# Peptides against a protein of PDB entry 8PQO: the designs that were tried, part 2

Target 1, 252 residues: chain A of PDB entry 8PQO
Amino acid sequence: VLLKEYRVILPVSVDEYQVGQLYSVAEASKNETGGGEGVEVLVNEPYEKDGEKGQYTHKIYHLQSKVPTFVRMLAPEGALNIHEKAWNAYPYCRTVITNEYMKEDFLIKIETWHKPDLGTQENVHKLEPEAWKHVEAVYIDIADRSQVLSKDYKAEEDPAKFKSIKTGRGPLGPNWKQELVNQKDCPYMCAYKLVTVKFKWWGLQNKVENFIHKQERRLFTNFHRQLFCWLDKWVDLTMDDIRRMEEETKRQ

## One batch from the design tools (peptide; aimed at target 1 Y17 N88)

Design b1_p8_3_s3 (made by RFdiffusion4, then SolubleMPNN; from b1_p8_3, 6 letters changed)
Fold by OpenDDE base, seed 4:
Structure b1_p8_3_s3 (fold): chain B 252 residues (1-252), chain A 8 residues (1-8)
Amino acid sequence: as target 1 above (252 residues)
Amino acid sequence: MKYLLMRQ
């Protein structure tokens, strides 16, 4: 098991981020899937449990079309089906990713708190002290180009070049986080993403767990760069606008 | 694969 807490600081409010996240997810979704090929939505319903209220989703990702033919031919039954169970009780979110073939030997759990701070809270997920000692805190700087793979870099998704016309926010210089503290009128938040990865296979555990964390970090970096650079597209949207966009996307 | 991870 390998745990890391990714801390993503953004020059947006917790309330703004709720809209921006849903918009950016929907937009990135359209750009990658050309209509949702290989994603099956089993459940999408409101839930209430232990005082937590939110939206529950269960999805299957069918990877058969996303892997080479030789991998598909050698893959055991269920090995290319990934289940995603998500509980969205914003500002808290939990996602659990499992695989039908690997069962208890594979887990990705992502627990996110969105807080109106600069990523300064320790153990926001309230882990036991012994478990917390093993968590690496990883800061993602959306303005730092060195954190972006050259193959993922787009100039239109660069926070160091983007300026919001609607809000005046950006471009984000090298010291943008320090400058933000002095800007009383600019909201900020941190997304604290505790990622738990389990891959119990002899000789491959550490390699696969580290690889998954590398992919998660890459994803979070690119996503939050997009979210910020799309600020003018979503900042004036309501939650009802987002719901309409999600319904339109389901009909395509 | 990117789609899986971005809703989190």
Scores: peptide ipSAE 0.104, ipTM 0.819, DockQ to the pose 0.652
OpenDDE base, seeds 1, 2, 3, 5: peptide ipSAE 0.093, 0.090, 0.087, 0.093; ipTM 0.813, 0.810, 0.813, 0.817; seed 2 fails the geometry check

Design b1_p8_3_s4 (made by RFdiffusion4, then SolubleMPNN; from b1_p8_3, 7 letters changed)
Fold by OpenDDE base, seed 5:
Structure b1_p8_3_s4 (fold): chain B 252 residues (1-252), chain A 8 residues (1-8)
Amino acid sequence: as target 1 above (252 residues)
Amino acid sequence: MKYLLLRN
């Protein structure tokens, strides 16, 4: 088991982020050809449990058409079916990813708190002390070019070059987080993403768990760079506007 | 698939 808490600091408010996140997911999905192919939505309903209220989703990702023929032919039954269960109770979210074949031998859990701070809270997910001492805190700086793979880099998605016309935010220099403290009119937040990865096959645990974390970090970095650089596209949108966009995307 | 995981 490998646990890391990714802390993504952004020059937006918690309320703004809710709109920006949903917009950026929808926009990025449109840019991916075949993004909805092989996705089965089993459940999409409101939930209430222990005072937590939100939206519950259960999706299956069928990867049979996404892998080479020889992989599909050799794959055990259920090995190419990924289950995603998600509880969206913003500003708290939880996602659990499992595989039909591996069962208890595979788990990815992502738990996110969105807080109006600069990533300074310790153990925001209230883990037991014994568990918390093994969590690595990883800061993602969206302005740091060195955290982006060359193949992923786009100049139009670079926070160090982007300036929002509508809000005046950006470009983000190397000390932008420190300077933000002195800018009373600029909101900020941190997304605390606790990622738990389990891969119980002996001899492959460390390799696979670290690989998954590397992919998650890459995903979080690129996504939040896009979210910020698209600020002028979503900052004036309402939640109703976002819901309409999501419905249109689901039909494609 | 890639961006669906980003919602949470």
Scores: peptide ipSAE 0.127, ipTM 0.836, DockQ to the pose 0.689
OpenDDE base, seeds 1, 2, 3, 4: peptide ipSAE 0.109, 0.111, 0.113, 0.123; ipTM 0.827, 0.828, 0.826, 0.832

Design b1_p8_4 (made by RFdiffusion4)
Pose (drawn by RFdiffusion4):
Structure b1_p8_4 (pose): chain A 252 residues (1-252), chain P 8 residues (1-8)
Amino acid sequence: as target 1 above (252 residues)
Amino acid sequence: LHLLTMQM
């Protein structure tokens, strides 16, 4: 099983990231026809354990209505049921994604620490030493064009070409992280996203784990580029504003 | 669903 820590250094504060991430998930999913239908909340409750106080959820995403009929007929029972178990104690969160048919043999776990630093902490997740020694640290720079697939590139989602009206932040050059250390004002943070991918069937552990990690890096990059370029849309929101928009979207 | 792993 392969583990990688993706460090996403951002010119926002940890407080700001919480609101921005919630807004961005909702906004990026605003054009998807077929969003919200088929989402099932099995469990939604508070939890507390040894310093980590938060909210636990168990949700199922039924994909039967979103795939061709032949896929629904051919799919083994439960293969189209995606389980997500989430522990949200921001600035720490853990999510575990499984498939009902694959049980625990296909698993994607993301454990994230959101810290007010420039991604300089080592083993921020406090792994056992030997296990930590086998974790590759992968840095995601949202200003670096070379880290974006050409088919993914969108000028309107390029931090190198965006300046915030409300904050004046951006555009981001190759030295933006260096100017952060030399700066006393603009906030910054790093999301330490430790990703574990497990695929235990058919001897395809390596191929699937690598494919998933490559796709997770691509998604983390594109998502956080979008998040920064949408600063003007969400930077003035509070958490109460986010919860209100959630209830609003709940009516339908 | 493409943002499933981006949810907190």

Design b1_p8_4_s1 (made by RFdiffusion4, then SolubleMPNN; from b1_p8_4, 7 letters changed)
Fold by OpenDDE base, seed 5:
Structure b1_p8_4_s1 (fold): chain B 252 residues (1-252), chain A 8 residues (1-8)
Amino acid sequence: as target 1 above (252 residues)
Amino acid sequence: MKYLLLRE
């Protein structure tokens, strides 16, 4: 088991981020070649449990068409089906990823709190002290180009070059997080993403768990760079505008 | 490779 808490600081409010996240997920999904191919939505419904209220989703990702033919022919039954269960009770979210073949031998759990701070809270997920001492805190800086793979870099998605016309936010210089403290009119937040990875196969555990964390970090970095650089596209949208866009995307 | 846009 490998736990890391990714802390993503953004020059947006917690309320703005709710719209921006949903917009950026929808937009990124449209830009991916093959749209919904191999994605099955089993459940999409409101839930209420233990005082938590939100939206529950269950999706299956069928990877059979996305892997080489030789991998598909050698893969055990269920090995290419990934289940994603998500509970969105913003500002809290939880996602659980499992595989039909690996069962108890594979788990990815991602728990997110969105807070109006600069990533300074310790143990925001309220882990037991014995568990918390093994969590690595990892800061993601969306302005730091060195955290982006050269193959993923786009100039139009660079926070160090982008300036919002609607809000005046950006470009983000090397000291942008320190400068936020002095800019009383610029909102800020941190997304605290506790990622738990379990891979129980002896001899491969550390390699696979570290690989998954590397992919999650890459995903979070690229996504939040896009979210910020798309600020002028989503900052004036309402939640009702987002719902309409999601419905249109489901029909394609 | 469709990145699982994990709704985190």
Scores: peptide ipSAE 0.070, ipTM 0.797, DockQ to the pose 0.547
OpenDDE base, seeds 1, 2, 3, 4: peptide ipSAE 0.070, 0.064, 0.062, 0.070; ipTM 0.792, 0.786, 0.797, 0.786; seeds 2, 3 fail the geometry check

Design b1_p8_4_s2 (made by RFdiffusion4, then SolubleMPNN; from b1_p8_4, 5 letters changed)
Fold by OpenDDE base, seed 4:
Structure b1_p8_4_s2 (fold): chain B 252 residues (1-252), chain A 8 residues (1-8)
Amino acid sequence: as target 1 above (252 residues)
Amino acid sequence: LSLLSLRE
């Protein structure tokens, strides 16, 4: 098991982020998955448990069409079906990713707290001390181009170049986080993403777990760069607007 | 898996 807590600082408020995240997820999904191809939504309903209220979703990602033919032909039953169970109780979110074939031997858990701070809280997910000492804190700087793979880089998604017309935020210079503290009118938040990766296959555990973390970090980095650079597209939207957009997307 | 993790 490999645990890392990714801390993504953004010059947006927690409330703004709720809109921006949903918008950006929708846009990114359209760009990468072709509008939900191979995604089966089993459950999408409100939930309430242990004082937590939110939206629960259970989706199956059928990867058969997204892998080479020889992989599909050799893959055991269920191996190419990824289950994603998500509890969205913003500002707290939890996602559990499992695989039918791997069962207990594979787990990706992403637990996110969105806090109105600069990523200074320790153990925001309230892990036991013994567990917390094994968590690596990883800061993602959306303005740091060196954290972006060349193949992922797009100038229009570069926070160091983007300036929001509607809000005046950006561009984000090398010391933007430090400067943000002095900008009383600019909101900020941190997404604390505790990522737990478990891959129990002997000989491959560390390799796969590290690989998955690398991919998650890459995803978080690119996503939040997009989220910020798309600020003018979503900042004036309401949650109701987002819901309407989601409904429209489902019809397509 | 990339986009899956973002839909949390």
Scores: peptide ipSAE 0.118, ipTM 0.827, DockQ to the pose 0.729
OpenDDE base, seeds 1, 2, 3, 5: peptide ipSAE 0.076, 0.078, 0.106, 0.070; ipTM 0.814, 0.807, 0.828, 0.808

Design b1_p8_4_s3 (made by RFdiffusion4, then SolubleMPNN; from b1_p8_4, 7 letters changed)
Fold by OpenDDE base, seed 3:
Structure b1_p8_4_s3 (fold): chain B 252 residues (1-252), chain A 8 residues (1-8)
Amino acid sequence: as target 1 above (252 residues)
Amino acid sequence: MSYLLLRE
C-alpha cells in the first residue's frame, strides 16, 4: 500500500471551486476522444450516511474495446471491468476504484477535503497517527511548468500566462502563493487529496503503485491548470447553471 | 463527482 496526500493550492474560493470543478470535469470529458464509450453508469443518486449527505455514483469502465484482441481473449472474466464508486459530499469527496478480477488485491481510493487555506493543515483526513506517518505530502504547483509533461503542455492552459478578465486573477508568477497571502481580495483554497493505492500482486506491487501515483499526480496537475485557465468560463455560473448543463448533456 | 481517470 502506498499513500500520498496531494495538496493543490488554487486562487479560488471553496465555493467557487464547487462550480469550477463540475464545469471542468464536464469540459475535459467532452475533449477526450472516445468520450463515454465503454462507460456504464449503474447508479447516480443522492445518498445520506453517517451524517454525510451528497451524490453517489457507480460507474463501470469496460476496457474490452480499448485493449488488443489477444489481451481481450486471454483476460479473465471481470479483468477488463473497472468499477468507480464516488461519493460527492462537497467539500468532501471520496472515490473508490476496484477491479472485479483482482478483488482485494487492487484498490485506488481518493479522498478529498477542500479547505480555505494554503495547504498548511496536517492530517485533515484524520488518519491514525501510525498511518499518517507513512503518508507523503506532495505539493502540486499549477504554475510550475516543470511539473508538466511536454506532451501535456498547452499555452492556453498555462497559469503562468493566463489572466482572468472577469476576476483579474493571474498570471501566476513563481511566488504567487506567497503573494496571495497579502492579497485580501483574492480567495484561495487547497484541495487535500489523499490517494491510497493498493496492488498486491507479487513482484509488481511497488512498480504499479508508484506508476498509479504518477498518473494521478499528472491528472491532478493538468486538471487544475485547466480549471484555473477556464476561470472566465465558469466563475459567473451558479450551481443551478451547472445542473442545467448536466441535464442538457444527458439528453444528447 | 467522478475522476476522469479513464476519461469519460
Scores: peptide ipSAE 0.086, ipTM 0.815, DockQ to the pose 0.205
OpenDDE base, seeds 1, 2, 4, 5: peptide ipSAE 0.083, 0.079, 0.082, 0.086; ipTM 0.816, 0.810, 0.819, 0.820; seeds 4, 5 fail the geometry check

Design b1_p8_5 (made by RFdiffusion4)
Pose (drawn by RFdiffusion4):
Order: C-alpha cells, then sequence, then structure tokens
Structure b1_p8_5 (pose): chain A 252 residues (1-252), chain P 8 residues (1-8)
C-alpha cells in the first residue's frame, strides 16, 4: 500500500481555507446536472476523542441513476454504491471512501492537517517512524503552470493571471512563496493531505494506487487553483453564511 | 478539508 503526503501551500489563512473549500466544493459542482440526487446520509452525529472534537457522517452515493442502463445491469451488486465516512474536526479532517462490493479491499483515505505554515512540518500526522519513512512528500504549487495538464488549463482559473478585488492578492509569480516569508500581512497556510490508496484484488495494487495518486494530485492542483481564483466570491463569507447557503440548497 | 467522492 502506497502513501503520499500532498502539501498544498496557499496564500489564505486556515480560517479562510475552511470557508473557501466549502464554497468551492459547492460552486464547482454547480453545473453538474445529477448532483445531490442519490446522496444518502446514513449517519450524522457529533463525536469527541482525545482532543479531536468534530462531526462524523456516513453517506452513500448511489450511481445507479447516473450510469448507462447496461452498466447498471452488468455491475456486481453494490459496485455502484460509494461509501464516504467523514470525521470533520477542522483544522483536521479524515475521509474514507469505499465501494460496497469491494468492501474494504478498495479504499481511499485522506487525512488532512491545515496549518498556518509554509509546509515545513515533517510527519505532521504523527505516523510511526518506519511507516513515515515510506511516505513521499509531494508539493503542489498553484502558480506553476507546468503542474497543470494542458487539457485542464483554463485562463480564468490561473492564479498567475488573477488579482483579487477584495484583497489585492495575486497574480502569483514563481516567487510568491518567498514573498510570503518576507511579508508581514498576507496570510498563508498549508494543507497536509496524507492519501492512502489500497486496492487488494487481482494483483493490481500498484497500478491502481499509482493511477489514483496521479488523479488525486491533478484534482488537488486544479481544485486549489480554482479556489484561489474565486477568492473574490467567498473571502467575505463567514461560516454562518456557508451554513445558510447549505440550508438554502436543501429545499429542493 | 477533503473533497467529496462525487467530485472524483
Amino acid sequence: as target 1 above (252 residues)
Amino acid sequence: LNLPAHMR
């Protein structure tokens, strides 16, 4: 099983990231016809354990209505049921994604620490030493064009070409992280996203774990480029504003 | 925060 820690250094604060991430998930999913239908909340409750106080949820995403009929007929029982178990104690969160048919043999776990630093902490997740020694640290720079697939590139989601009206932040150059250390004002943070991918069937552990990690890097990059370029849309929102927009979206 | 499964 392969583990990688993706460090996403951002010119926002940890407080700001919480609101921005919630807004960005909802906004990026705004054009998807077929969003919200098929989402099932099995469990939604508070939890507390040894310093980590938060909210636990168990959700199921039924994909039967979103795939061709032959895919629904051919799919083994439960293969189209995606389970997501989430522990949200921001600035820490853990999510575990499984498939009902694959049980625990296909698993994607993301454990994230959101810290007010420049991604300089080592083993921020406090792994056992030997296990930590086998974790590759992968840095995601949202200003680096070379880290974006050409087919993914969008000028309107390029931090190198965006300046915030409300904050004046951006555009981001190759020295933006260096200018953060030399700066006393603009906030910054790093999301330490430790990703574990497990695929235990058919001897395809390596191929699937690598494919998933490459896709997770691509998604983290594109998502956080979008998040920064949407600063003007969400930076003035509070958490109460976010919860209100959630309840609003709940009516339909 | 982490991305939900449907965004993958």

Design b1_p8_5_s1 (made by RFdiffusion4, then SolubleMPNN; from b1_p8_5, 4 letters changed)
Fold by OpenDDE base, seed 3:
Structure b1_p8_5_s1 (fold): chain B 252 residues (1-252), chain A 8 residues (1-8)
Amino acid sequence: as target 1 above (252 residues)
Amino acid sequence: MNLPARLL
């Protein structure tokens, strides 16, 4: 098991981020090759549990079309089906990713708190002290070009170049986080993403767990760069606007 | 393989 807490600081409020996240997820999903081909939505409903209220989703990612024919022919039943269960009770979110074939030997869990701070809270997910001491805190700087792979880099998604016309926020220079403390009119938040990765196959555990963390970090980095650079597209939208856009997308 | 951006 490998645990890391990714801390993503953004020059947006927790309330703004709720809209921006939903918009950016929708926009990013449209830009993906295949437009959700191989994604089955089993459940999408409100939930209430233990005082937590939100939206529950259960999706299956069918990887049969995404792997070579020889892999598909040799894959055990359920090996190419990934289940994603998500509980969105913003500002808290939880996603659990499992595989039918691997069962208890595979888990990705992503637990996120969104807080109106600069990533300074310790153990925001309230882990036991013995578990917390094994968590690596990883800061993602959306302005740091060195954290972005060359193949993922786009100039229009570079926070160090982008300036919001609607809000005046950006471009984000090397010291943008320190400067933000002095800007009373600029909101800020941190997304604290606790990622738990478990892969219990002998001889492959560390390699696969580290690989998955590398992919998650890449995903979070690129997504939050997009979210910020798309600020002018979503900052004036309401949650009702987002809900209408989601319903329109379901009808297509 | 990039999983769909919906994994957030």
Scores: peptide ipSAE 0.080, ipTM 0.803, DockQ to the pose 0.222
OpenDDE base, seeds 1, 2, 4, 5: peptide ipSAE 0.075, 0.077, 0.076, 0.076; ipTM 0.817, 0.823, 0.820, 0.820

Design b1_p8_5_s2 (made by RFdiffusion4, then SolubleMPNN; from b1_p8_5, 4 letters changed)
Fold by OpenDDE base, seed 3:
Structure b1_p8_5_s2 (fold): chain B 252 residues (1-252), chain A 8 residues (1-8)
Amino acid sequence: as target 1 above (252 residues)
Amino acid sequence: MNLPAWFY
């Protein structure tokens, strides 16, 4: 098991982020090749549990069409089905990813708290002390180009170059986080993303767990760079606007 | 491919 807490600081408020996140997901989904191919939505409904209210989703990613024929023919039953269960109770979110074949031997869990701070809180997910001491805190700086793969880099998605016309935020220089503390008129938040990866297979555990973390970090980095650089597109949107956009995306 | 639900 490998645990890392990714901390993404953004020059937006927690309330703004709720809109921006939903917009950016919808926008990014439109840009993905293949659309909803191989994705089955089993459940999408409101939930209430232990005082937590939100939206619950259960999706299955069918990978049969994404692997070579010989792999599909040799794969055990359920091995190419990935289940994603998500509980979105913003500002808290939980996602659990499992595989039918691997069962308890495979788990990806992403738990996110969105807090109005600069990533300075320790153990926001309230882990036991013995577990928390094994968590690596990883800071993602959306302005740091060195954290972006060359193949992922786009100048129009570079926070170090972007200037928001509507808000005046950006561009984000090397010391933008330190400068933000002194700007009373600029909101800020941190997304604390605790990622738990378990891959219990002899000889492959460390390799696979580290690989998955690398992919998650890449995803979080690129997404939040987009979110910030799209600020002028979503900052004036309401939640009703977002709901309409989500409905339009579901029809495509 | 839809983005993972954890973006929401």
Scores: peptide ipSAE 0.103, ipTM 0.810, DockQ to the pose 0.228
OpenDDE base, seeds 1, 2, 4, 5: peptide ipSAE 0.096, 0.093, 0.120, 0.106; ipTM 0.812, 0.807, 0.811, 0.810; seeds 4, 5 fail the geometry check

Design b1_p8_5_s3 (made by RFdiffusion4, then SolubleMPNN; from b1_p8_5, 4 letters changed)
Fold by OpenDDE base, seed 3:
Structure b1_p8_5_s3 (fold): chain B 252 residues (1-252), chain A 8 residues (1-8)
Amino acid sequence: as target 1 above (252 residues)
Amino acid sequence: MNLPAWLY
């Protein structure tokens, strides 16, 4: 098991982020070729449990069409089905990813708290002290180009170049986080993403767990760079606007 | 189009 807490600081409020996240997820999904193919939605409903209230989704990603024929022919039953269970109780979110074949030998869990701070809180997910000792805190700086793969880099998604016309936020210079503390009119937040990766297959555990973390970090980095650079597209939207957009997307 | 929840 490999645990890392990714801390993503953004020059937006927790309330703004709720809209921006939903918008950016929708936009990013549209840009993914075949993103809707092989996805089965089993459940999409509101939930209430232990005082937590939000939206629950259960999806299956069928990978059969995305792998070579010989892999599909050799794959055990359920090996190419990925289950995603998600609880969105913003400002808290939890996603659990499992595989039918691997069962307890494979788990990706992503737990996110969105807090109105600069990533300074320790153990926001309230892990046991012994478990918390094994968590690496990883800061993602959306303005740091060195954290972005060359193949992922787009100038229009570079926070170091972008300036919001509507809010005046950006561009984000090398010391933007330190400068933010002195800007009373600029809101800020941190997304604390605790990622738990379990891959128990002998000889591959460390390699696969580290690989998955590398992919998650890449995803979080690119997504939040997009979210910020799309600020002018979503900052004036309401949650009702987002709901309408989601309904329109479901009808297509 | 169903949005991937793993981006949450």
Scores: peptide ipSAE 0.302, ipTM 0.871, DockQ to the pose 0.268
OpenDDE base, seeds 1, 2, 4, 5: peptide ipSAE 0.121, 0.222, 0.354, 0.124; ipTM 0.819, 0.849, 0.887, 0.818; seed 4 fails the geometry check

Design b1_p8_5_s4 (made by RFdiffusion4, then SolubleMPNN; from b1_p8_5, 4 letters changed)
Fold by OpenDDE base, seed 5:
Structure b1_p8_5_s4 (fold): chain B 252 residues (1-252), chain A 8 residues (1-8)
Amino acid sequence: as target 1 above (252 residues)
Amino acid sequence: MNLPAWFF
């Protein structure tokens, strides 16, 4: 088991982020050809449990068409079906990813708190002390180009070059987080993403768990760079506007 | 199109 808490600091408010996140997910989906192919939505409904209220989704990602023929032919039953269960109770979210074949031997859990701070809270997910002492805190700086793979880099998605016309935010220099403290009119937040990865096969555990964390970090970095650089596209949108956009995207 | 929920 490998736990890391990714802390993503952004020059937006918690309320703004709710709109920006949903917009950016929808926009990124439109830009990915075939991104929806092989995705089955089993459940999409509101939920209420122990005072937590939000939206529950259960999706299956069928990877049979996404792998080479020889892999599909050799894969055991259920190995290419990924289940994603998500509880979205913003500002808290939880996602659980499992595989039909691996069962108890594989788990990815992502728990996120969105807080109006600069990533300074310790153990925001209230883990037991014995568990928390083994969690690595990883700061993602959206302005740091060295955290972006060359193949992923786009100048139009670079926070160090982007300036928002509508808000005046950006470009983000190397000391932007420190300067933000002195800018009383600029809101900020941190997304605390606790990622738990389990891969119980002896001999491959460390390799696979670290690989998954590397992919999650890459995803979080690129996504939040896009979210910030698309600020002028979503900052004036309402939640009703976002809901309409999501419905249109689901029909494509 | 439907992206994974791990963006959240």
Scores: peptide ipSAE 0.065, ipTM 0.783, DockQ to the pose 0.271
OpenDDE base, seeds 1, 2, 3, 4: peptide ipSAE 0.065, 0.055, 0.060, 0.068; ipTM 0.784, 0.780, 0.782, 0.789; seed 4 fails the geometry check

Design b1_p8_6 (made by RFdiffusion4)
Pose (drawn by RFdiffusion4):
Structure b1_p8_6 (pose): chain A 252 residues (1-252), chain P 8 residues (1-8)
Amino acid sequence: as target 1 above (252 residues)
Amino acid sequence: VQSLLPLL
């Protein structure tokens, strides 16, 4: 099983990231016809354990209505049921994604620490030493064009070409992280996203784990580029504003 | 925070 820590250094604060991430998930999913239908909340409750106080959820995403009929007929029982178990104690969160048919043999776990630093902490997740020694640290720079697939590139989601009206932040150059250390004002943070991918069937552990990690890097990059370029849309929102927009979207 | 799963 392969583990990688993706460090996403951002010119926002940890407080700001919480609102921005919630807004961005909702906004990026605004054009998807077929969003919300098929989402099942099995469990939604508070939890507390040794310093980590938060909210636990168990949700199922039924994909039967979103795939061709032949895919629904051919799919082994439960293969189209995606389980997500989430522990949200921001600035820490853990999500576990499984498939009902694959049980625990296909698993994607993302454990994230959101810290007010420039991604300089080592083993921020406090792994056992030997296990930590086998974790590759992968840095995601949202200003680096070379880290974006050409088919993914969108000028309107390029931090190198965006300046915030409300904050004046951006555009981001190759030295933006250096100017953060030399700066006393603009906030910054790093999301330490430790990703574990497990695929135990058919001897395809390596191929699937690598494919998933490449796709997770691509998604983290595109998502956080979009998040920064949407600063003007969400930076003035509070958490109460986010909860209100959630209840609003709940009516339908 | 929320997962990025709905964006897939």

Design b1_p8_6_s1 (made by RFdiffusion4, then SolubleMPNN; from b1_p8_6 with V1M Q2K)
Fold by OpenDDE base, seed 4:
Structure b1_p8_6_s1 (fold): chain B 252 residues (1-252), chain A 8 residues (1-8)
Amino acid sequence: as target 1 above (252 residues)
Amino acid sequence: MKSLLPLL
């Protein structure tokens, strides 16, 4: 098991981020080649449990079309089906990713708290001290070009170049986080993403767990760069606007 | 492949 807490600081409020996240997820989904191909939505319903209220989703990602033919031919039954169960109780979210074939030997869990701070809280997920001491805190700087793979880099998604017309936020210079503390009119937040990766296959555990974390970090980096650079597209939207957009997308 | 999985 490998645990890392990714801390993504953004020059947006927690309330703004709720809209921006949903918008950016929708836009990112549209920009994927194959749209909804191989995504089955089993459940999408409100839930209430232990005082947590939110939206529960269960999706299956069928990877058969996304892997090379030889992988598909050699893959055991269920090995290319990934189940995603998500509990979105913003500002808290939990996602659990499992695989039918691997069962208990594979888990990705992503637990996110969105807090109106600069990523300064320790153990925001309230782990036991013994568990917390094994968590690596990883800061993602959305302005840091060095954290972005060359193949993922787009100039229109570069926070160091983007300036929001609607809010005046950006461009984000090398010291933007330090400067933000002095900008009373600019909101900020941190997304604390505790990622638990378990892959129990002997001899491959550390390699696969580290690989998954590398992909998660990449995804979080790219997504939050997009979210910020799309600020002018979503900052004036309400949650009701987002819901309408989601309903329109479901009809397509 | 863009994995959108971990964005939630």
Scores: peptide ipSAE 0.077, ipTM 0.786, DockQ to the pose 0.185
OpenDDE base, seeds 1, 2, 3, 5: peptide ipSAE 0.062, 0.077, 0.067, 0.062; ipTM 0.806, 0.782, 0.778, 0.802; seed 3 fails the geometry check

